Peptides against a protein of PDB entry 5EIB. Designs and how they scored, part 336

Target 1, 366 residues: chain A of PDB entry 5EIB
Amino acid sequence: VDLEPGTMDSVRSGPFGQIFRPDNFVFGQSGAGNNWAKGHYTEGAELVDSVLDVVRKESESCDCLQGFQLTHSLGGGTGSGMGTLLISKIREEYPDRIMNTFSVMPSPKVSDTVVEPYNATLSVHQLVENTDETYCIDNEALYDICFRTLKLTTPTYGDLNHLVSATMSGVTTCLRFPGQLNADLRKLAVNMVPFPRLHFFMPGFAPLTSRGSQQYRALTVPELTQQMFDSKNMMAACDPRHGRYLTVAAIFRGRMSMKEVDEQMLNVQNKNSSYFVEWIPNNVKTAVCDIPPRGLKMSATFIGNSTAIQELFKRISEQFTAMFRRKAFLHWYTGEGMDEMEFTEAESNMNDLVSEYQQYQDATAD
Target 2, 366 residues: chain A of PDB entry 5EIB as posed
Amino acid sequence: VDLEPGTMDSVRSGPFGQIFRPDNFVFGQSGAGNNWAKGHYTEGAELVDSVLDVVRKESESCDCLQGFQLTHSLGGGTGSGMGTLLISKIREEYPDRIMNTFSVMPSPKVSDTVVEPYNATLSVHQLVENTDETYSIDNEALYDICFRTLKLTTPTYGDLNHLVSATMSGVTTCLRFPGQLNADLRKLAVNMVPFPRLHFFMPGFAPLTSRGSQQYRALTVPELTQQMFDSKNMMAACDPRHGRYLTVAAIFRGRMSMKEVDEQMLNVQNKNSSYFVEWIPNNVKTAVCDIPPRGLKMSATFIGNSTAIQELFKRISEQFTAMFRRKAFLHWYTGEGMDEMEFTEAESNMNDLVSEYQQYQDATAD

## One batch from the design tools (peptide; made by RFdiffusion4, then SolubleMPNN)

Design b2_p29_4_s4 (from b2_p29_4, 22 letters changed)
Fold by OpenDDE base, seed 2:
Structure b2_p29_4_s4 (fold): chain B 366 residues (1-366), chain A 29 residues (1-29)
Amino acid sequence: as target 1 above (366 residues)
Amino acid sequence: AEEERREEREKRTKESKEKEKKRIEELKK
């Protein structure tokens, strides 16, 4: 789905265009112009019914519909505005199904789009209320990984999208292979989301290695485990050492000893015990899939529900507040039928979410 | 429709906060 035809034409003409059904390409003509309000209330609202018809058709073709997965950017108008409209409409029609998202967070290091803080804040407000699970994929963190860890002098969108694809493949491993822990979206939500509003995940992928170091790096379970818990390896721009893990899932892929995985996972928990909440029993889940990713002997994917994710929301909130106090570009949103009150509500809800994470971070077992 | 969606969002937010508060109290026991 896109509000611009060119994106759909690029996908359709691409090397994988034949994987998608032609009728499942739904697109507008006018675009969103990086405006959430155009995506949510005008241009996106004109297209949403056509998308819902496709969603219904595909849902009816499922033998067992678990839920929905949306991949979108929160910086742009289409992914943010129309994406959250779709989430709302799907949630209205399928209230008992899981809503999962891969939400790409904007970064000033990657995009010069000045209104990204508005689009992100307005989107987070919708995601708090209408999703069950949200993977926070932060362009800030992706850029830093590409630059610092992968030693790419000038990271491209292709480099960032490679990390996104590896992460998405990793976190969906349990859903795609039989006999795994968290084999369905609902079980994942039960294991990862102790508190309904606190459903924002910090993903990570290992191994991440620079081209110059690949030949010298052994792939071992200890090294994967160590890298997976490293703050520099997180796909969200927050330091887990500044918070506490509510829940963690680790997904190992490749031929390895389950015993060695369990030992290393226990060791990393014990070493980092101060960074876990003490009052959630068995809050770390481990899965092993014998099928490695393409081109790797083994990998590990991390899913963290951490109170440190508040750093990401604080960054967005600070940028939002700096723009909103000046009423910068506000007329672009109000001209599409939005009220200034919706901005204030979105800011308030995101600040409430930050406060909730902080409350659980400070919560001791009495 | 916008006002109704706003009220539904506020209601869900309140209900979610109350459910969370109860779950915390149960997990602390």
Scores: peptide ipSAE 0.008, ipTM 0.336, DockQ to the pose 0.029
Fold by OpenDDE base, seed 1:
Structure b2_p29_4_s4 (fold): chain B 366 residues (1-366), chain A 29 residues (1-29)
Amino acid sequence: as target 1 above (366 residues)
Amino acid sequence: AEEERREEREKRTKESKEKEKKRIEELKK
C-alpha cells in the first residue's frame, strides 16, 4: 500500500514483485507529502476503504488468522498517517487479532524531512493505543551498524533494508516453523509485553560481519550470543545499558547444540544481570530453529523490551517540542482537517509512555 | 492569502518530496 504509484511500480518491477498478488497493490495518486494529517485525514482516508476490502478478502482466505503485520516509516506521511489510520481501522474490525508493526523511526542523521518529529509523535500516539507489538527500527542505528560493524563506507538504503529484512525474517521464524517458542503472535505478546502500553521492542540480528571478514569468521553460538546483546548491535538507537530489560527473546536458527545455547544465554544474563529487572521471573526466552536462514549456517535474532527505549521517545519528544513551541509548519496539518489539540494529546501520551518506562526502570523487588 | 499559503505549502511539499526522492536515489546508488 502506498499513496504514491511510483513506489508500487518499483516493487512490481523488483525481483520479487511477482510474489504479491496484483489485486493486493493498493495505491493513491497524490501522496501524503510527508504530512501525517494528509495521510490520516485526507488522501489516506480516501484510500483506506479500498485497502480494508483487500484486508478483508485476504483475512477470509486465511485458515488461521493470527493477526496483522504492518511495515511503515513514522517520518513519512503515508507510512505514519495512513499506516496508523489502517492500524486503527483494522483494530476496530478485528479487535481479537494481534496488531504487530515494524516501525521505522526517523533520525535527524538519516532524514531531511523537517516535519518528521510531528509525524513520529502523532504515530507513536496511535501505536501506543492500537498495536500489541512494535519493533522499533531506527535508521540511525542501521546506518551505524552498516558503517561500524559491516565496514560499509557508504551505506545504502539497500544495505539498511537488508538488515531490516534479516530482522523481520528472524522475528517471524517462530511463526513460520512448528514447535517453536512464541509459535504465534499472541504468545509472543504474552511473553514479551508485561504491561500493555510497553510493547515497543529493540530488535537485533547476528551475525553481522563485514564482507571482507565473513569468509574467515567461524559462526559460533558464543559469538552470536555476545553480538546480539552488544549495544552496538541494536537496531534501535538506544543503549540497553542505560535501562533495564523487562523481557528478552532470543531466536537461534541453524544446527546447534541446545545445551550450548542455554549455557551461553545463561552466561550472558549473568554477565548483564544489572541490566535486567529482577522482579519479572523468567523474563528471558530462548528458541532454537534447526532451519538456518538462507545463506547463513546459523543466526540469532534478538528482541528486547527495555526501558532504555525511552531514549528514542525522548529524542523524538525533544525535537517535537522544539518545533511545536515555534508553531512551525502547523498550518500544513490543520489545513488537512487536523486539530492543534491532537498535537498536544500526542505529546502528552508520549511523555506518559516515557514516564512509565522510567517508573519500571526504577522499580526494585521489595 | 489562503490560496497563497496553499501554493507555498504545495511547493514546499513538492520540494521536500523531490529532495527525499533524490536522497533515496542517491542512497540506491
Scores: peptide ipSAE 0.000, ipTM 0.280, DockQ to the pose 0.020; fails the geometry check
Fold by OpenDDE base, seed 5:
Structure b2_p29_4_s4 (fold): chain B 366 residues (1-366), chain A 29 residues (1-29)
Amino acid sequence: as target 1 above (366 residues)
Amino acid sequence: AEEERREEREKRTKESKEKEKKRIEELKK
């Protein structure tokens, strides 16, 4: 789905464009102009019914509908505004189904659009209320991985999207192979989300190896485990050392010893015990799938529910507040039918979320 | 050094977006 036709043409012409049904391409003509309000109340509102018709048709064709998965950007008007409208509408029609998102956060250092803080804050407000699980992906973290770890001198959107696709494949492994931990979206939510509002995840992937070192790197379970818990491997621009893990899932893929995986997972928890809450029992889950990713002998995918994710929301809130206090560009949103109260409510809810993460970070077993 | 790295990143990001836009425009012909 897009409010611009050009994105759909790019998908259709892509190497996998033929795997999508032509009738499932829903697109507008005018775009959202990077305005959340255009995506949510005007241009997106005109298109949402056509998207819902496709969603209903595909849902009826499912043998077992677990829920919905959305991939969107929170900085742009279409992904943020129309994406959150679609989430709200699907939640209204399917209140008992899981809502899962891959949400690309606006970069703190690379702003494509001056109004990204508004689009992100308004989106986070909707995601707090209407999603069950959200994977937070930061283009800055992805760029830093490409540059520092992968040794790409000029990272492209293709390189960033490759990391996103590898992560999406990793986190969905248990959903695609029988007999695994978190075999369904509901079970994932139960294991990862101890408190309903605290459903924002830090994803990570291993191995991350530069092209020049690939031939010399032995892939071992200890190396995968160490890299997966490294702050430099997080695909959200948060340092897990500044918070505490509420819950963790580790998904190993390939032929490896389950015993060795369990030993390394225990060792990494013990070594990093200060970064885990002690009052949530069995808060680390491990899965092993014998089927490796294409082109790798083994991999590990990390999902962390950490109170350090508050750094992401604080950063967005600071940028939002600095803009909103000046009423900068506010007329672009109010002119599309928004009230200034919606901005204040969204800011308040995001600040409440930050306060909740801090409360659970400071909580002890006593 | 961090600011210079940011500016270089912003430049690369812009160039990557412009390249993708041109690719999409060529596919429409």
Scores: peptide ipSAE 0.006, ipTM 0.318, DockQ to the pose 0.018
Fold by OpenDDE base, seed 4:
Structure b2_p29_4_s4 (fold): chain B 366 residues (1-366), chain A 29 residues (1-29)
Amino acid sequence: as target 1 above (366 residues)
Amino acid sequence: AEEERREEREKRTKESKEKEKKRIEELKK
């Protein structure tokens, strides 16, 4: 789904364009112009019924519908505005199904779009209420990984999208292969989300290796485990050492010793025990899939529900507040039918979410 | 033309970062 036809043509002409049904390509003509309100109330609202018709048709064709997965950007107008409209409409029609998102967080390091803090804040307000689990894929963290870890002097959208694709492939491993931990979306939510509003995940993928060092790097379970828990490897721009893990899932892929995985996972928990909440029992889950990803002997994917994710929301909130206090560009949103009150409500809900994460960070076992 | 667009993007990114750093410093006053 897109409000611009050119993106859909790029997907159709791509190496995997044939895996999608032609009738499942729903697109507009005018685009959202990086405006959440155009995506949510005008251009996106005109297209949403056509998308819902496709969603219904595909849902009826499922033997067992677990839920929905959305991939969208929170910095743009289409992914943010129309994406959150679509989430709301799907939630209204399928209230008993899991809503899962891969939400790409904006960063001034990657995009010069001045209104991204508005689009992100308005989107997060919707995601807090209408999703069950959200993978926070932060363009700031992706840029820093590309630059620092992968040694890419000038990271491209292609380089960032490669990390996104690796992460999405990793976290969906348990859904695609039988007999795994978190084999369904509801089981994932039960294991990862102890509090309904605190459903924002910090993802990570290992191995991440620069092109120049790939030939010299051993792929071992200890190295994967160490890299997966490294703050520099997180695909959200927050330091887990500044917060506490509520829950963690680790997904290993490839032929490896389950005993060695269990030993390394125990060692990393013990070494980092101060960074876990003590009042959630069995809050670390581990899965091993014998099938490696293409081109690797082994990999590990990390999913963390950490109170440190508040650093990401604080960054967006600070940028939002700095614009909103000046009423900068508000007329672009109000001209599309938004009220200024919706900005204040979105800011308030994001600040409440930050306060909730801080409360659980400071909570001790009684 | 691609190298010029890359240099212009790097320049805009640097200017944007400096403007944001200045705004954060002004908000801390």
Scores: peptide ipSAE 0.000, ipTM 0.251, DockQ to the pose 0.014

Design b2_p29_5_s1 (from b2_p29_5, 14 letters changed)
Fold by OpenDDE base, seed 4:
Structure b2_p29_5_s1 (fold): chain B 366 residues (1-366), chain A 29 residues (1-29)
Amino acid sequence: as target 1 above (366 residues)
Amino acid sequence: SRVDAIKAAAEAKRAARRAEREEKRRARA
């Protein structure tokens, strides 16, 4: 789905374009112009019914519909505005199904789009209320990984998207292969989300490899475990050491000893015990899938529900506040049918989320 | 528990804000 035709043509002409049904390509002509309100109230609202018709058709073809997965950007008008409209409409029609998102957070390091803080804040407001699970894929973290870790002097969207694809493949492993922990979206939510609003995940991946690097470093289980918990491997720009883990899932892929995985996972928990809440028992879950990623002998994917994620939301909130106090570009949104109150509501809800994370971070066992 | 108290306080705060938003929407309509 897109409000621009050119993106759909690129996907269709791409190496995997044939895996998608032609009738499942839904697109507009005008785009959203990086405006959440165009995506949510005007251009996106005109297209949403056509998307819902496709969603219904595909849902009816499922033997057992678990839920929905949306991949979108929170900086752009289509992914943010229309994406959150779609989430709302799907939630209304399928209230008992899991809503999962891969939400790409904007960064000034990656994009010069000045209104991204508005689009992100308005989107986070919707995600807090209408999603069950949200993987926070932060363009700031992706850029920093590409630049600092992968030593790419000029990171491209292709380089960032490589990290996104590796992460998405990792976190969906348990859904795609039988006999795994968190084998469905609902089990994942039960294990990862102790509080319904605190459903924003910090993903991480090991090993981090550049696109086109043929040198797959042979990693050991100890090295994978250590890298997976390293802040430099996190796809969200927050330091886990500045917060506490509510829940963790670790997904290992490849042929390895389950015993060795369990030993290393116990060791990393014990070493980092101060960074876990003590009042959630058995809050670390581990899965091992014998099928490695393509080109790798083994990998580890991290899913963290950490109170440190508040650093990401604080960054967006600070950027939002700096613009909103000046009333910068508000007329672009209000002209599309938005009220200025929706900005204040979104800011307030995101600040509440930050406050909730901090309160749970400071909570001690009774 | 302290955790339950935090949860309850957060839920109450959200309920109050929802009510305030609904009142403001009704006042503008």
Scores: peptide ipSAE 0.277, ipTM 0.806, DockQ to the pose 0.838
Fold by OpenDDE base, seed 3:
Structure b2_p29_5_s1 (fold): chain B 366 residues (1-366), chain A 29 residues (1-29)
Amino acid sequence: as target 1 above (366 residues)
Amino acid sequence: SRVDAIKAAAEAKRAARRAEREEKRRARA
C-alpha cells in the first residue's frame, strides 16, 4: 500500500515482486507530501476503504487469523498518517486480533524532512492506543550500525533496509516455525508486554559483521549472546544501560546446543542483572530454531522491552515541542482539517508514556 | 506494591482523560 504509484512499481519489479498478488497492490496518485494529516484525513482517507477490502478478503481466506503486521515509517506522510489510519480501521473491525507493527523512527541523520517530529508524534499517539506490539526501528540506530559496525562509509537506504529485513525475519521466526516459544502473536504479547501501553520493543540482531571481517568471525553461541545484548547492536537509538528491561526474548537460529544457549543466556542475565527489573519473575524468554537464516550458520535476534526506550520518545518529543511552540508548519496540518488540540493530545500522551517508563524504571521490589 | 500503585495511578489518569474527552465531545454536539 502506498499513496504513490512508484513504490508499488519498485516492489513489483523487485526480486520478490511476483510473490504478491496483483490485486493486493493498492496505491494512490497524489502522495502525502510528508504530511501526516494528508495520510490520515484526506488522501489516505480516500484510499483506506480499498485497502480494507483487500484486508477483509485476505483475512477471510485465513484458516486461523492471529492478527496483522504493519511495516511503516513514522517520518513520512503515508506510513505515518495512512498507516495509523489503517491500524485504527483494522482495530475497529478486528478488535480481538493482535496489531503488530514494525515502525521506523525518523532521524535527522538520515532524512531532511523538517516535519518528521510532527508525523512521528502524531503516529506514536496512535500506536500507544491501537497497537499491541510495536518494534521500534530507529533510522539513527540503523545508520550508526551501518557506519560503525558494518564499516559502510556512506550507508544507503538499501543498507538500512537489509538490517530491517534481517530483524523482521528474526523476530518472526517463532511465528513461522512450529513448536517454538511465542508461536503466535498473542503469546508474544503476553510474554513481552506486562503493561498494555508499554508495548514498544527494542529489536537487535546478531551477527552484525563488516564484509571485510566476515571470513575471520567465528559464529559461536557465546559471541552471538554477547553481541545480541550489546547496546551497539540495538536497532533503537537508546542505551539499555540507561534503563531496565521489563522483558526480553532471544531467538536463536541454527544448529546449536540448547544447554549452551541456556548457560549463555543465564550468564548474560546474571552479568547484567542491574539492567533488569527484579519484580518481574522469569522475564527472559529463549527460543531456538534449528533452521539457520540464509547465508548464516547461526543467528540470534533480540527483543527487549526496556524503559530505556523513553530516550527515543524524549528525542522526538523535544524536537516536536521546539517546532510546535513556534507554530512552525502547523498550517499544513490544519489545512487538512486537523485541530491544534490533536497535537497537544499527542504530545501529552507521549510525555505520559515517558513518565510511565520512568516510574517503572524507578520501581523496586517491596 | 509500588508497581500496583503506579499501575493504578496510570489507570486513574487515563480514566480522567477519557471523561474529559467525552465531556468535550458532548459540549460540541
Scores: peptide ipSAE 0.278, ipTM 0.793, DockQ to the pose 0.743
Fold by OpenDDE base, seed 5:
Structure b2_p29_5_s1 (fold): chain B 366 residues (1-366), chain A 29 residues (1-29)
Amino acid sequence: as target 1 above (366 residues)
Amino acid sequence: SRVDAIKAAAEAKRAARRAEREEKRRARA
C-alpha cells in the first residue's frame, strides 16, 4: 500500500515483485507529502476502504487468521498517517485478532524531513492504543550498526533495509516453522507483554559482521549469545543497561546443541541479572530452530521488552516539544482537518508511556 | 503490591482517556 504510484512500480519490478498478487497492490495518486494528517484524514482516508476490501478478502481466505502484521515508517506521511488509520480500522473490524507492527523510527542521521517528530509522535499515540505488539526498528540504531559494526562509510537505505529484513526474518521464525516456542502471535504477546501498553520491543540480530571480518569470525553459540545481548547490536537506539528487561525472547537458528544454548542463556541472564526485573518469573524464553537462515550456519534473534525503550520515546518527545512550542509547520496539519489538540493528546500519551516504563523500572518485589 | 498499584493506576488512566475520546467522537458525530 502506498499513496504514491511510483513506489508500487519499484516493488513490482524488484526481484520479489512476483510474490505478491497484482490485485493486492493498492495505491493513491497524490502522496502524503510527509504529512501525517494527509495520510490519516485526507489522501489516506480516501484510499483506506480499498485497502480494507483487500484485507477482508485475504482474511476470509485464511484457514486460521491469527492477526495482522503491518510494516511502516513513522517519519513519512503514508506509513505514519495512513498506516495508523489502517491499524485503527482493522482493530475496529477484527477486535479479537492480534495487531503486530514493524515500526521504523525516524532519525536525523538518515532523513532531512523536518516534520518527522510530529509524524512519529502522532503515530506512537495510535500504536500505544491500537497495537498488541510493536517491533521498534530505529533508523538511528540501524545507521550506527552499518557505520560502526558493518564498517560502511556511507550507509544507504539499502543497507538499512537489509538489517530490517534480517530482523523481520528472525522474529517471524517461530511463526513460519512448526513446533517452536511462540508459534502464534497470541502466544508471543502473552509471553512478551506483561502489561498491555508496554508492548514495544527492541529487536536484535546476530551475527552482524563487517565484510573484512567475515573470514575470521567463528559462528559459535557463546559468540551469538554475547553479541545478541550487546547494546551495540540492538535495532532500537537505547541502551538496555539504562533500564530493565520485563521479558526477553531468544530465537536460535541452525544446527546447535540445545544444552549449550540453555547454558549460555543461563550464563548471560546471571551476568546481567541487574538488568532484569526480579518480580516477573521465567521472563526469558528460548527457542531453537534447526533451519539456519540463507547464507549463515547459525543465527540468533533477540526480542527484548525493556524499560530502556523510553530513551527512544524521550528522543522523539524532545524533538516534538521543541517544534510544537514554536508552532512550526502546524498549519500543514490543521489545513488537512486535524485539531491542534490531537498534538497535545499524542504528546501526553507518549509522556505517560515513558512514565509507566520508569515506574516499572523502579518497582521492586515486595 | 507496588506493581499492582502501578498497573491499576495505568489502567484507570487508560479507561478515563478512552471515555474522553469516545465522548469527543460522539460530540463530533
Scores: peptide ipSAE 0.203, ipTM 0.754, DockQ to the pose 0.768
Fold by OpenDDE base, seed 2:
Structure b2_p29_5_s1 (fold): chain B 366 residues (1-366), chain A 29 residues (1-29)
Amino acid sequence: as target 1 above (366 residues)
Amino acid sequence: SRVDAIKAAAEAKRAARRAEREEKRRARA
């Protein structure tokens, strides 16, 4: 789905374009112009019914519909505005199904689009209310991983998207291979989301190794475990050491000892016990899948529900506030039928989420 | 527990905001 036809043509002409049904390409002509309001109220609103018709058709073809997975950007107009409209509409029609998102957070290091803080804030407001699980894929963190860890001098969107793809493959492993922990979206939600609003995840993937160092790096369970819990390996731009984990899932892939995995996972928890809440028992879940990812002998994927994710929302909030106080570009949104109160409500809800994370971070067992 | 108190306060605040949003939506309709 896109409000621009050229995106669909790029997907269709790509190496995997043939895996999608032609009728499942739904696109507009005018684009959103990086405006959330165009995506949500005008251009996107004109297209949403056509998307819902496809969603219904595909949903009816499912033997057992677990829910929906949306991949979208929060910085643009289409992914943010139309994406959140679509989430709302799907939630209205399928209230008992899981809404899962891969939400790409904007970064000034990757994009110069000035209105991204508005689009992100308005989107986060919708995600707080209408999603069950949201993987926060932060372009800030992806850029930093590419630059610092992968030693890429000038990270490209291709480099960032490679990390996204590896992460998405990792977090969906349990959904794709039978007999695993978190074998369905609902079980994942039960294990990962102790509080309904606190459903924003920090993903991570290991191994991440620069091309120059790949030949010298052994892939071992201890090294995967250590890298997976490293703050520099998080796909969200927050330091887990500044917060506390509510819940964690680790998905190991490849031929390895379950015993060794359990030992290393216990060791990392004990070493980092100060970074976990003590009042959620058994808050770390581990899965092992014998099938490695393509091109690797083994990998580990991390899913963290951490109160440190408030750093991401604070960054967006600060950028939003700096623009909104100046009413910068506000007329582009109000001209599409939005009220200034929608901005204030979105900001307020995001600030509440930050406050909730902080309160749970500071909570002790009685 | 402190956790239960935080949860209850957060739920109450959300309920109040939802009610206010619904009221504003009704007033605009």
Scores: peptide ipSAE 0.260, ipTM 0.797, DockQ to the pose 0.840

